# Ledger of designs, part 76: peptides against a protein of PDB entry 6RGO

Target 1, 392 residues: chain A of PDB entry 6RGO
Amino acid sequence: MALKLLGFNQDATCFSVISSNKGVTIYNCDPFGKCFELEKSTSNDEELDFLVEMLFSTSLIAVVDKTIGASKRKKLKIVNTKRKATICELTFPHEIMDVIMNRKIICVVLKSDQIFVYDISCMKLLRTIDVRGEKLKSTSKFRNSEAVGDIGVRVSLSTDNNSILCYSSYSKSDKENAPLNDIVVFDALKCIQINVLPAVHQSNIVCIACSPDGMLMATASEKGTIIRVFKTIDTENDEPILVNEFRRGSRPSRISEMKFNHDNTLLACVGESDTIHIFALPVTTTEADANEDDTLQQSSHSLSSSINGLQYISKGLANRFGKIIVSKIPTQSQQRHVAYIKIPENAKYRIGFPKDTTNTIHICGEDGNYLVYSIPRNEVGPCTLVKSNTFD

## One batch from the design tools (peptide; aimed at target 1 K82)

Design b2_p22_8 (made by RFdiffusion4)
Pose (drawn by RFdiffusion4):
Structure b2_p22_8 (pose): chain A 327 residues (1-135, 151-284, 335-392), chain P 22 residues (1-22)
Amino acid sequence: MALKLLGFNQDATCFSVISSNKGVTIYNCDPFGKCFELEKSTSNDEELDFLVEMLFSTSLIAVVDKTIGASKRKKLKIVNTKRKATICELTFPHEIMDVIMNRKIICVVLKSDQIFVYDISCMKLLRTIDVRGEKIGVRVSLSTDNNSILCYSSYSKSDKENAPLNDIVVFDALKCIQINVLPAVHQSNIVCIACSPDGMLMATASEKGTIIRVFKTIDTENDEPILVNEFRRGSRPSRISEMKFNHDNTLLACVGESDTIHIFALPVTQRHVAYIKIPENAKYRIGFPKDTTNTIHICGEDGNYLVYSIPRNEVGPCTLVKSNTFD
Amino acid sequence: EEEEEEAEEIIEKLEETKEEEE
């Protein structure tokens, strides 16, 4: 089958790719190279490694499952790339759905909507967050820098009226203090959530409305959350998969089950800005590094890696700059 | 370079913690 299940780095330095053949490879961007290659851990052809989230450019990797079910739901391994050794092997009562890391805090998301928060220096569990214990699935996002700030979608106070709903809660994982609770920002479920690297901004994706809403995160007034802007969906409602924020928080990238990738600018310092054409029934992931604000890195399941440029004052499409092919 | 050094320090601290737990 195709080389599916791409994962993208926080600093846009490299990307995680599960080669359907054997193990998982991690490439670099500059210079492009085979950075890390996981050995054989397979027994059938279509069984897939699912979840890999990494540090910035380091040797520290978070790896989850290999087998379809033998040791998948209840595993987390911490591996050094230079020596291929497992350090800590944590076990969890449910199936892992997503893992997000940063320099200070490691988050593990379970299928039962439990979020385990760890101080990464000693792996002491800071707090267990019973989201489904209070009231598709929960989508979680996190800031990259320090003062790492956690964002998760929570159910509303209409559980009696119906089973599924999605509001937003802002949480400071550094001090384990809930900062702001946002109301039902959508009339539908929440599909994907992106938080700014500095933790000041947040994006939301609806399944039905397909309109991205941006709210201030922490400095927002206590009385009411502050809405920043909204972005035109285009000609057709489409499911969104992954969104990213620029380092200066002037740009927002959007990708999904669509022909095109949309680029949204920010009035921090409207409907559409830059659009990148994309093959229809193939899936891609997004990133952009810290070095420049004009370069957008693109990861594709077709086997191609592309680097596009952004037009500052033109509403035109992006210009391709550099490309390379996968394995 | 500095990021790698910080990551190695974290790895050493985790190995020490694992040994103490054993």

Design b2_p22_8_s1 (made by RFdiffusion4, then SolubleMPNN; from b2_p22_8, 10 letters changed; failed a check: too like the target's own chain)
Amino acid sequence: SELEKEDEELLKKLEELKKKEE

Design b2_p22_8_s2 (made by RFdiffusion4, then SolubleMPNN; from b2_p22_8, 8 letters changed)
Fold by OpenDDE base, seed 4:
Structure b2_p22_8_s2 (fold): chain B 392 residues (1-392), chain A 22 residues (1-22)
Amino acid sequence: as target 1 above (392 residues)
Amino acid sequence: SKEEEEAEELEKKLEELKKKEE
C-alpha cells in the first residue's frame, strides 16, 4: 500500500499518514495506536493528497483535501476528531501549499506565495503577508506557474505562545529569477517583522526549522550540504548572528525536514539521503555551572578529518547588493553530526522530538515503521533503537 | 489536562463563530 507521511505534531506525541486505502490516519506514539481516521471523501482510485496539521495531542486538526479539483485545494477545514465534525471552513483564493499552527496562530501558505496569519481563538485574519508583493516591487515577471512545483515559500512557526514565524523571501536581486534565499522573522501575534536575514544561502531555501521557543532557526538550501543556524531575534551590530554551520554531507541531497529538540541542544535533519543527521548545538551555559564540566572540553578531539578539498572560495556571488552578512564560518570549523540514524534508501522519513525526553527522537517512514531512538550525548555514533512499531 | 481545556475552549469559540457566519 502506498503510504504518504504527513509528519509528527509539535511535541511528537502523534503522527499522521495518508494510506491509499483508508485516507488520513493519525497514530498516537505512546501508547502506540491508531487514534483517528478520516475516511476518503471519494470512491475514485485517485492518489490521495492531504495536508494535516495537528494541534498537539488535542482533538483539533486542520485539514486540506488536495486530492481532487482546484476547489478543495483552496479549502481549510478545522475538524474535531472526537466529534468527527468540521467546526470551521475557510476558502482561499489560491491552492493551499502548507499549514502550520500552534496554540495561538494558524499560518496558511498559498501557491501565490502569500501567508495568511490567523488568530486561532477566533479565526480572525491578523495579517496577509505577500512574499511576491515584495518581489513585484523589484521583479515584474510572474514565474510561469509550471516550474512552481518544488520551489515555494517555506515557513516554520515556534511551538510556544510567542509564535515566532520564520519564512523564506525573495532576495532583492534585479534578476527575474531571484532566489527564495532571504529569511524573514515575524512576530505572528503582534504582526511585526522582527528581523531579516539576507542571502542565507546561494540557492532557494527548501527547509526551515524554528526552535520551540522561537529563539533559533535552521535553514537549508536545495543543495542540502550545509545547514545554518541563526538567532531569530538577537542581532549583533544590526547584523544576523550565525550560531552554527553544519555539514550534512559532501554530496547534494534534499533536506525535507529539520527539527530542534525542546531544549535547543539538538538539531535533526532528514531528506532523500539514507541518513538522519543529528547535530549538537552549543549550550549557552549560564556562568554558574561553568565549574564542573571542565573535563569534557578535552575530548572534542580532532575529528578534523582532513576534508581539505572544498575551499569553496565563493569569490563570485559578491553580487553588488547583498552583504552576505553570514560570517563565513571557515570550512574547517563546520561541525559534522554527533549522531545518526540509517534509514532505507528512497524511504521518506519524518522526525519529531518528544518534549519530556530530550535525548530521544521519534521517526516514521513510508515503509510503515515508527521508531524511537536514543541519542548518544557523549560520543559521536549511531543512535540506539529503543522502540519499534509498524503501521499500515 | 490544561491543553485539553484550552482545546475545548478553542473549539467552543470556533463553533460559536461558525454559527454566526451561518
Scores: peptide ipSAE 0.138, ipTM 0.775, DockQ to the pose 0.796
OpenDDE base, seeds 1, 2, 3, 5: peptide ipSAE 0.133, 0.089, 0.073, 0.088; ipTM 0.768, 0.737, 0.708, 0.742

Design b2_p22_8_s3 (made by RFdiffusion4, then SolubleMPNN; from b2_p22_8, 8 letters changed)
Fold by OpenDDE base, seed 5:
Structure b2_p22_8_s3 (fold): chain B 392 residues (1-392), chain A 22 residues (1-22)
Amino acid sequence: as target 1 above (392 residues)
Amino acid sequence: DELEKEAEELLEKLEKLKKEEE
């Protein structure tokens, strides 16, 4: 049977899948097992497509039926999983492309490049963000939906209550085909734009990950060769702070998902390649606790992997259009993965980091495997498989 | 769990709003 992965929840305690015969199933990770099933309402052999966004491991989920030919692709349902009941239904003017939530906010991304921001407590609309802006409304050439089907606005939301929303935006180029290569950082609660990171890649951004606390953001373009990590709020001389530039590989390969772990020490990426890559982030040692004199001479054999974390202050080069372009870190200063997982070729995988075990990663595949890996901290190498389960 | 309780309270609020709109 064809499985389609929907992904992990915010803390990787659950994941959701579509089974062609069963509909939507939610699995609990520990103890492993089915916790919810939404039966297929139609007897038709139509390929099922859904969006499912979970509020952690709670009974609250958001569901969109995206099945081809369905009139429901514009409807968001809030479902109580314990009651198996639709509690709220919202209808949008355009097809829903993505839904993200935390404890405070639901964001709904439309095919029109609009983001609707809701207060989850009352489903009140707080803001409509038009990513195209008013000036681009005149070029009503709907991207012919068939050919370039997969380049839309990308979003990521912090899992904390600060509700930092990061989204891809169009560069202010007078070109009809402006790339989605700017990022906006938005306070979703206050409905205020905090920051704008211009031209973070040369091509469209296809993947964004916000850290759980909203302080960091990772970005990847259509090339998927370089991942950039920025501070979201802080700026230096009105320029974006580039914290890291990671090299996933030399060959182009699409990144489908990225995740930070809960302490912002690791960034994982997955996509069309046979490899999940895990990168180490610099630990911000707060200078404060340097005073405790505890002389434990643990001989840290400093494997001086010269992570010369040269803080390349991204000197924004003003291009001919007066835009600050994030300077590329020299290829020699690009960090590689510290750990990896090999996955089957052509298998789609999703990733999640559990809250309590910062050196553990959860992965699930359309091959029906749920896998838990331990991440090596002191050496560069493969992750170790700790637990394996199968689902159908 | 505090989060499950918060989600139940959210769902109950949304159920009330739905009944006020019907």
Scores: peptide ipSAE 0.380, ipTM 0.888, DockQ to the pose 0.857
OpenDDE base, seeds 1, 2, 3, 4: peptide ipSAE 0.358, 0.265, 0.280, 0.283; ipTM 0.884, 0.859, 0.862, 0.865

Design b2_p22_8_s4 (made by RFdiffusion4, then SolubleMPNN; from b2_p22_8, 8 letters changed)
Fold by OpenDDE base, seed 3:
Structure b2_p22_8_s4 (fold): chain B 392 residues (1-392), chain A 22 residues (1-22)
Amino acid sequence: as target 1 above (392 residues)
Amino acid sequence: SEEEKRAEELLEKLKELKEKEE
């Protein structure tokens, strides 16, 4: 049967899949089993396509029927899975491209490059973000529906109550084909723009991950060779906004998903390659834990690899206060502890980090495998398979 | 209203989250 993975929920307690014969199924991870099924409403042999976003382990899901020929691609349904009832239905002017949520906020991304931000408690619209801005509405050659490749606005939302929204935006270049290579950091609760990171990659951003606390974001471009990690907020201490740069590989390969673990010590990525990569992040000591004298000997293996520092002179966007933020991309050593998982070639996988076990990763494949891996902390190497289950 | 009933059902679901994390 053809399976399509929708992904894990925020805490990796559940994952959702589309089965061509059954419709949408949600699986619980532990104990492993089906917890919800949305039956196929149409007898047609049409390839099913859905967006499903689950609110943690609750009975609240957001559903969009994206099936070809379906008049429903503009409708968001909020469903109570326990009651099998639609709580709310919203209709948008354009096709829904993505839906993301936490305990406070639902964000809906449209094909028009608009982000609708809702208060989840009452489904009140807080903000409409127009990523193209007001000036570009007049020259809107609607990207012809056929030639809009997979390049659109990407979003990620913090899983905490701070509700930090990171989204890709168009560079201010006077070029008709400005890339989606800027990042905007937005407080979704207060509806305030916190930061703008200009030209974080040379090409369009295709993947964004926000940390659970909203303090970090990871970005990858269409090349998928370099992953960059940024602070979302400027710290008073003139610390560089770019805090990590990782090399996934030497060959271009699309990254489909990235996730931080719950303590911001690991960043995982998955995509079109035969390998899930897990990168170690330095623990950002918040000032509170300064008292334990744990002399982590920085084994300064000065691997003086002469990485020619691409001085990206980002032409600083004059923020409202006229400060040119020249983010010097520090030449960080790309060599950190990396764990990996080998996956079948051409199998799409999704990743999730469970809350209670920071050294564990959940993965699921369109091959029908749900796998739990242990991540080595003290060595570079393969992850160890701990548990496996199959689904159909 | 149907909107108030929808908001109340959403709030009920948000409470079920807090009770599982405490």
Scores: peptide ipSAE 0.036, ipTM 0.663, DockQ to the pose 0.055
OpenDDE base, seeds 1, 2, 4, 5: peptide ipSAE 0.031, 0.031, 0.031, 0.033; ipTM 0.662, 0.659, 0.660, 0.678

## One batch from the design tools (peptide; aimed at target 1 N80 C88 M123)

Design b2_p23_3 (made by RFdiffusion4)
Pose (drawn by RFdiffusion4):
Structure b2_p23_3 (pose): chain A 327 residues (1-135, 151-284, 335-392), chain P 23 residues (1-23)
Amino acid sequence: MALKLLGFNQDATCFSVISSNKGVTIYNCDPFGKCFELEKSTSNDEELDFLVEMLFSTSLIAVVDKTIGASKRKKLKIVNTKRKATICELTFPHEIMDVIMNRKIICVVLKSDQIFVYDISCMKLLRTIDVRGEKIGVRVSLSTDNNSILCYSSYSKSDKENAPLNDIVVFDALKCIQINVLPAVHQSNIVCIACSPDGMLMATASEKGTIIRVFKTIDTENDEPILVNEFRRGSRPSRISEMKFNHDNTLLACVGESDTIHIFALPVTQRHVAYIKIPENAKYRIGFPKDTTNTIHICGEDGNYLVYSIPRNEVGPCTLVKSNTFD
Amino acid sequence: EVEFEFFDEEEFKELYEEAMEEL
């Protein structure tokens, strides 16, 4: 099959790609190279490694499953790339759905909507967050920098009226203190959530409304959450997969089951800004590095890696700059 | 519950220090 299940780095330095042939490879951006290659851990052709989240540019990797079911739901391995050795092997009572890391905090998301928060220096579990224990699936996002701030979607107080709903809760994972609870920002389920690298901003995606809403995170008034802006969906409602925030928080990238990738600017310092054409029935992931605010890195399951430029004052499409091909 | 199937404290500290230096 195709080279599916792409994962994207926080610092846009490199990306994680599960080659359907053997193991998982991690490439670099500048200069482009085979950064890390995981050996054979397979027994059938269409069984896939699912979840890989990494540190910035380091040797520290979070790896989850290989087999379809032998050791998948209840595994987490911490591996150094230079020596290929497993250090800590944590086990969990449910199936892992997502892992997000930063310099201070490691988060593990379970299928039962449990979120395990670890101080990464000693792997002490800080707090277990029973989201489904209180009231598609939960989407979680996290800040990249320190003062790492956790964002997760939670159910509303209408569980009696119906089974599924989605509100937003802002949580400080550094001190394990809940900061702000946002109400039902959508009339539908939440598909994907993105948080700014500095933790000051947050994006929300609805399945039915397909309108991205941005709220202030922490400095927002206690009385009411503050809505920043909204963005035009386009001509057709489409499911959103992954969104990212720029380092200066002036730009927002959006990707999904659509022909195009949309770029939204921010009034921090309207409907649409930059659009990148994309092959229809192929899936891509997004990132942009810290070095410049004009470059957007693109990861594709077709085997191509592209670097596009952004027009500051023109509503035109992006301009391709650099490209390379996968393995 | 969360449990350790395997844990190595010294190797973990070294890996952490190296990752912080590379930042």

Design b2_p23_3_s1 (made by RFdiffusion4, then SolubleMPNN; from b2_p23_3, 10 letters changed)
Fold by OpenDDE base, seed 1:
Structure b2_p23_3_s1 (fold): chain B 392 residues (1-392), chain A 23 residues (1-23)
Amino acid sequence: as target 1 above (392 residues)
Amino acid sequence: MVTFAKFDEKEYQELLEEAEKEL
């Protein structure tokens, strides 16, 4: 059977798949098993496509039927999985491209480059963000909609109650074909723009991950060779703070998903390559909880690679694509992965970090494998397989 | 314009109250 992966929920307790014969199936991770199935509404041999977003492990799911030929691509359904009932149905003016949620907010991304922000408690519309309208206000030039290949607005939402929304926006360049290479940081609850990170890549941003607490954001471009990690809220002299620059590889490869672990110590990425990469983030020791007492000089050789001071060389390298304001880390100081998982060639995988185990990663493949790996702490190397299950 | 085709507000609040007990 052809499987398509939808992904993990916010805390990696469940994952969703499309089975060509069954429709949407949701699996629980522990204990492993089917927890919900949405039956195929059509007997036709049409290629099934869906968006499914779960509210953690709850009975609340958002569903979009994106099946080929279906007028349903504009419909969001809120479904009670226990009752198998559609509770809410919303129709949008354009095709739905993405749906993300947390305990407070639902965001709906349209093919029109619009983001609809809803209060989950009452399904009230809080904001419509018009990413094209923002571009038009900044550049006075319309992009003809037809030349939008598979590059739309990307979004990520914090899983906490702060509800920090990060989205890709069009650069203020005088070019008619300005790339989606800016990031906007938005407080989805207060409906205010917090920050704008201009030209974080030279090409369109295709993947964004927000940290669970909303304090960090990871970005990758169409090239997928470099991942950048920024602070979302904090700025230094009104400039964006680049925390890390990671090298995934030397060859171009699309990154499909990135995730932070619960404590912001790890960033994982997956995509078209045979390798899931896991990067260590510098632990910002907030000096606050240095209570005085126990001098146990356990020389934990923390892999504090001395990130010798990020010299904000504000050298306005007017590259051929405009001023990248963000200081580029020299290629020699680009950090590599600390851990990796080998996956089958051409298998699409999704990743999730469980809340309670900071050194464990959940992965699932379109090959029908659900795998749990342990991440090494003190050495650079492969992850260790802890648990394996299969699904159909 | 976004349109509601169906919204049972009472059943939606019951779903949220059930979800909040599981969170």
Scores: peptide ipSAE 0.521, ipTM 0.937, DockQ to the pose 0.885
OpenDDE base, seeds 2, 3, 4, 5: peptide ipSAE 0.432, 0.508, 0.374, 0.348; ipTM 0.870, 0.935, 0.873, 0.861

Design b2_p23_3_s2 (made by RFdiffusion4, then SolubleMPNN; from b2_p23_3, 7 letters changed)
Fold by OpenDDE base, seed 5:
Structure b2_p23_3_s2 (fold): chain B 392 residues (1-392), chain A 23 residues (1-23)
Amino acid sequence: as target 1 above (392 residues)
Amino acid sequence: MVTFEKFDEEEYKELLEEAKKEL
């Protein structure tokens, strides 16, 4: 049977899948099992497509039926899973491309490059963000190009209550074909733009991850060879702070998902490659806790010696066109993964980090595997399989 | 324009109050 993965919830306690025969199924991770099924509304052998966003492990889910031919592609449903009831139904002017939520906010991304920000407590619209802006509306003929593939606005939301929204934006270049290579950082609660990171990649951004606390973001372009990590809020001399530049590989490969763990010590990425890569982030020792325990310093020194080469190259070279070019870290100074997981070729996988175990990663595949891995500490190597389950 | 085709505000508030106990 064809499975299609939707992903993990915010704390990796649940994941959702589309089964061609059953519709949407939600699985609990521990204890492993089905916790919810949304029945297929159509008797037709149409290829099912859905968006499902969970509010953690609660009975609140957002669902979009993206199945071909349906006017339903514009409908957001909020469903009570315990009652199997649609509580709220919203119709948008355009197809819904993504839905993300936390305890405070729901963001709805449209094919029109609009982001609708809602207060979850009352479903009140707080903001409509138009990523194209007014000037680009006149010249951008709706790309009726069916053939301009999966290039749209990408979003990520912090899982905390600060509700930091990171989204890809069009470069302010007067070119009709401006790439989606800028990042905007937005306070979704206050409805304020906090920061703008110009031209963080040379090509369109296809993947963004916000850290759980909203203090970091990771970005990848269509090339998927380099992942960049930035501070979201902090700036140096009004320039973006590049914290890390990771090399996934030398061969181009699409990254479909990235996630930080709950303490911002790890960044995982998955995509069209046979490998999930896990990168270590430098622990920002807040100077406050430097007082007490001198004894743990000895083991951290081996990893810290490789970090000393990250001069904060905040030197954005303003090119002749006033574009801040994020200084590329020399290829020799580009960090590799600290851990990896081998996955089947051509299997799509999703990733999640559980809250309580910062060195554990949950993965699930369209091959019907749910796998729990332990991430090695203090060594570069493969992750260890701890638990495996299968789903249908 | 965005339109509410269905919204049970009372049932939605109940669902959110249940969700807040689990969060």
Scores: peptide ipSAE 0.550, ipTM 0.950, DockQ to the pose 0.880
OpenDDE base, seeds 1, 2, 3, 4: peptide ipSAE 0.541, 0.537, 0.539, 0.545; ipTM 0.949, 0.948, 0.948, 0.949

Design b2_p23_3_s3 (made by RFdiffusion4, then SolubleMPNN; from b2_p23_3, 8 letters changed)
Fold by OpenDDE base, seed 4:
Structure b2_p23_3_s3 (fold): chain B 392 residues (1-392), chain A 23 residues (1-23)
Amino acid sequence: as target 1 above (392 residues)
Amino acid sequence: EVTFAKFDEKEYKELLEEANKEL
């Protein structure tokens, strides 16, 4: 059967898939099994497409029927999975491209490059972010609707209650075809822009991950060769802090998903390549609790590979030509993966980090494999398969 | 404009209360 992966929930306790014959199925990871099925509403041989965002392991899901020809592409449904009932139904002016949520916020991304931010407690609209709006006052030229390929606003939301929203924005260049290569950091609860990271890549950003605590973000462009990790909130002399620059590979390959683990010590990426890459992050000590108590040298043998934290302050030398160049970390200082998983060629995979096990990664494939891997902490190498299940 | 085609506020509150007990 053709499976299409929708992904893991926020804590990797569940994942969702589309089966061409059955519709949407949600699987529980442990114990492994089906926990919900949304039946196919149409007998037509149309290729099913859905968005499904689950609120952790709860009975609350957001569903969008994206099936071709369906007027439903503009319709968000909130569904109680236990009752199989649609409780809330919202119709948007444009096609829904993405839906993300946490315990506080639902964000709905439209094909119009609008982000609708809702309070989950009452489905009240808190903010409409128009990512084009700063530009549309100058250029009413709708990009011809046909050539709006796979490039749109990308979003990621912290899984915590702080609800830090990272989204891609258009660079301030007067070019009609400005890339989506800026990042905006937004407090989704307060509805305040808290940071702007200009020109974090040379091409459109196609993947963003926010850390669970909202303190870090990872970005990848269409090239997918370099992943950059930034602080979200903190700045140095009003300039963005680049924490890490990782090299996924030398060959261009699209990254479809990135995720941080729960403690921000690992970043995983997956995409069109035969390899899931896992990178080690420096432990971000929150400088806050440097109160004096000297004593407990717990020698945690963390792999302190002495990554001399060359804080490359990207001096945003706005060169006179409006190209903000993120100061390229010298290619020699680009870190590689610490761990990897080989996946079948042409199989799409999704990734998740469970909350309770910082050295474990969950993956699922359109090949019908759900796999749990242990991540090596002492050596650079392959992950070890711990558990495997199959789904249909 | 965004339109609510359906919203059962009571059933939604009950769902969210159930969800918050599972979180």
Scores: peptide ipSAE 0.522, ipTM 0.941, DockQ to the pose 0.870
OpenDDE base, seeds 1, 2, 3, 5: peptide ipSAE 0.440, 0.311, 0.450, 0.483; ipTM 0.896, 0.877, 0.896, 0.926

Design b2_p23_3_s4 (made by RFdiffusion4, then SolubleMPNN; from b2_p23_3, 7 letters changed)
Fold by OpenDDE base, seed 1:
Structure b2_p23_3_s4 (fold): chain B 392 residues (1-392), chain A 23 residues (1-23)
Amino acid sequence: as target 1 above (392 residues)
Amino acid sequence: EVTFEKFDEEEYKKLLEEARKEL
């Protein structure tokens, strides 16, 4: 059967798939098994496409039928999985491109480059963000060109209650073809812009991940060779703080998904390559209570590679035209992966980090494999397979 | 404009109350 992966929920306790024969299926990770199925409404041999976003492991899901020819690509359904009932149905002016949620907020991304922010408690609209309109305010020029193909506004939402929303925006440029290479950081609860990170890549941003706490954000461009990690809220001299620059590879390859673990110590990425890469983030030791003297000489040879916390003040080279371009971290200071997982060539995989085990990663493939890996902390190398299951 | 084609507010409140017990 052809499978299409929809991904893991916020805490990697469940994942969703489309089966061409069955429709949408949701699996529980532990104990492993099918927990919900939404049957296909059409007998047509059309390739099924859906968006499914779960509220963690609860019976609340958001569903969009994106199947070609379906008049439903503009319809958001809130479904009670226990009752198999649609409770809420919203019709949008444009096709829905993405849906993300946490305990407080639902964000709906449209093909029109609009983001609708809802209070989940009552489905009240809090804000409409017009990313094209924000560009117009900045550049006075309307881009009539539809985002061709896969290039559109990307979003990520913190899984906590702070509800930090990161989204891609158009650079301040009089060019008709300004790239989606700025990031806006937005408080989705207060409906205020917190920060703007200008020109974080040279090309369009195609992948964004927000940390669970909303304090960090990872970005990747169409090239997928470099991943940048920024602070979301904090700035230094009104400039964005670049925490890390990771090299995924030398060859261009699209990154489809990135995720932080729950303690912000790891960043994983997956995409068109045969390799899931896992990067270590420097633990910001809060300089708290280094008081008491207890001399226990446990010679943990921490491979403290002296990541001198060069706060690379990326003094954005103010090019003669006042654009702060994030200075490329010198190629010598680009960190590589600390761990990796090999996946089959051309297999699409999705990733998730469970809450309770910061050194464990869940992955699932369109090949019907659900796999649990242990991540090495003290060595650079392959992850160890701990558990495997199959689904259909 | 966004239109509500269906909204059962009581069933939605109940669904959220059930979800909040599992969160």
Scores: peptide ipSAE 0.573, ipTM 0.954, DockQ to the pose 0.885
OpenDDE base, seeds 2, 3, 4, 5: peptide ipSAE 0.554, 0.570, 0.567, 0.340; ipTM 0.951, 0.954, 0.954, 0.901; seed 3 fails the geometry check

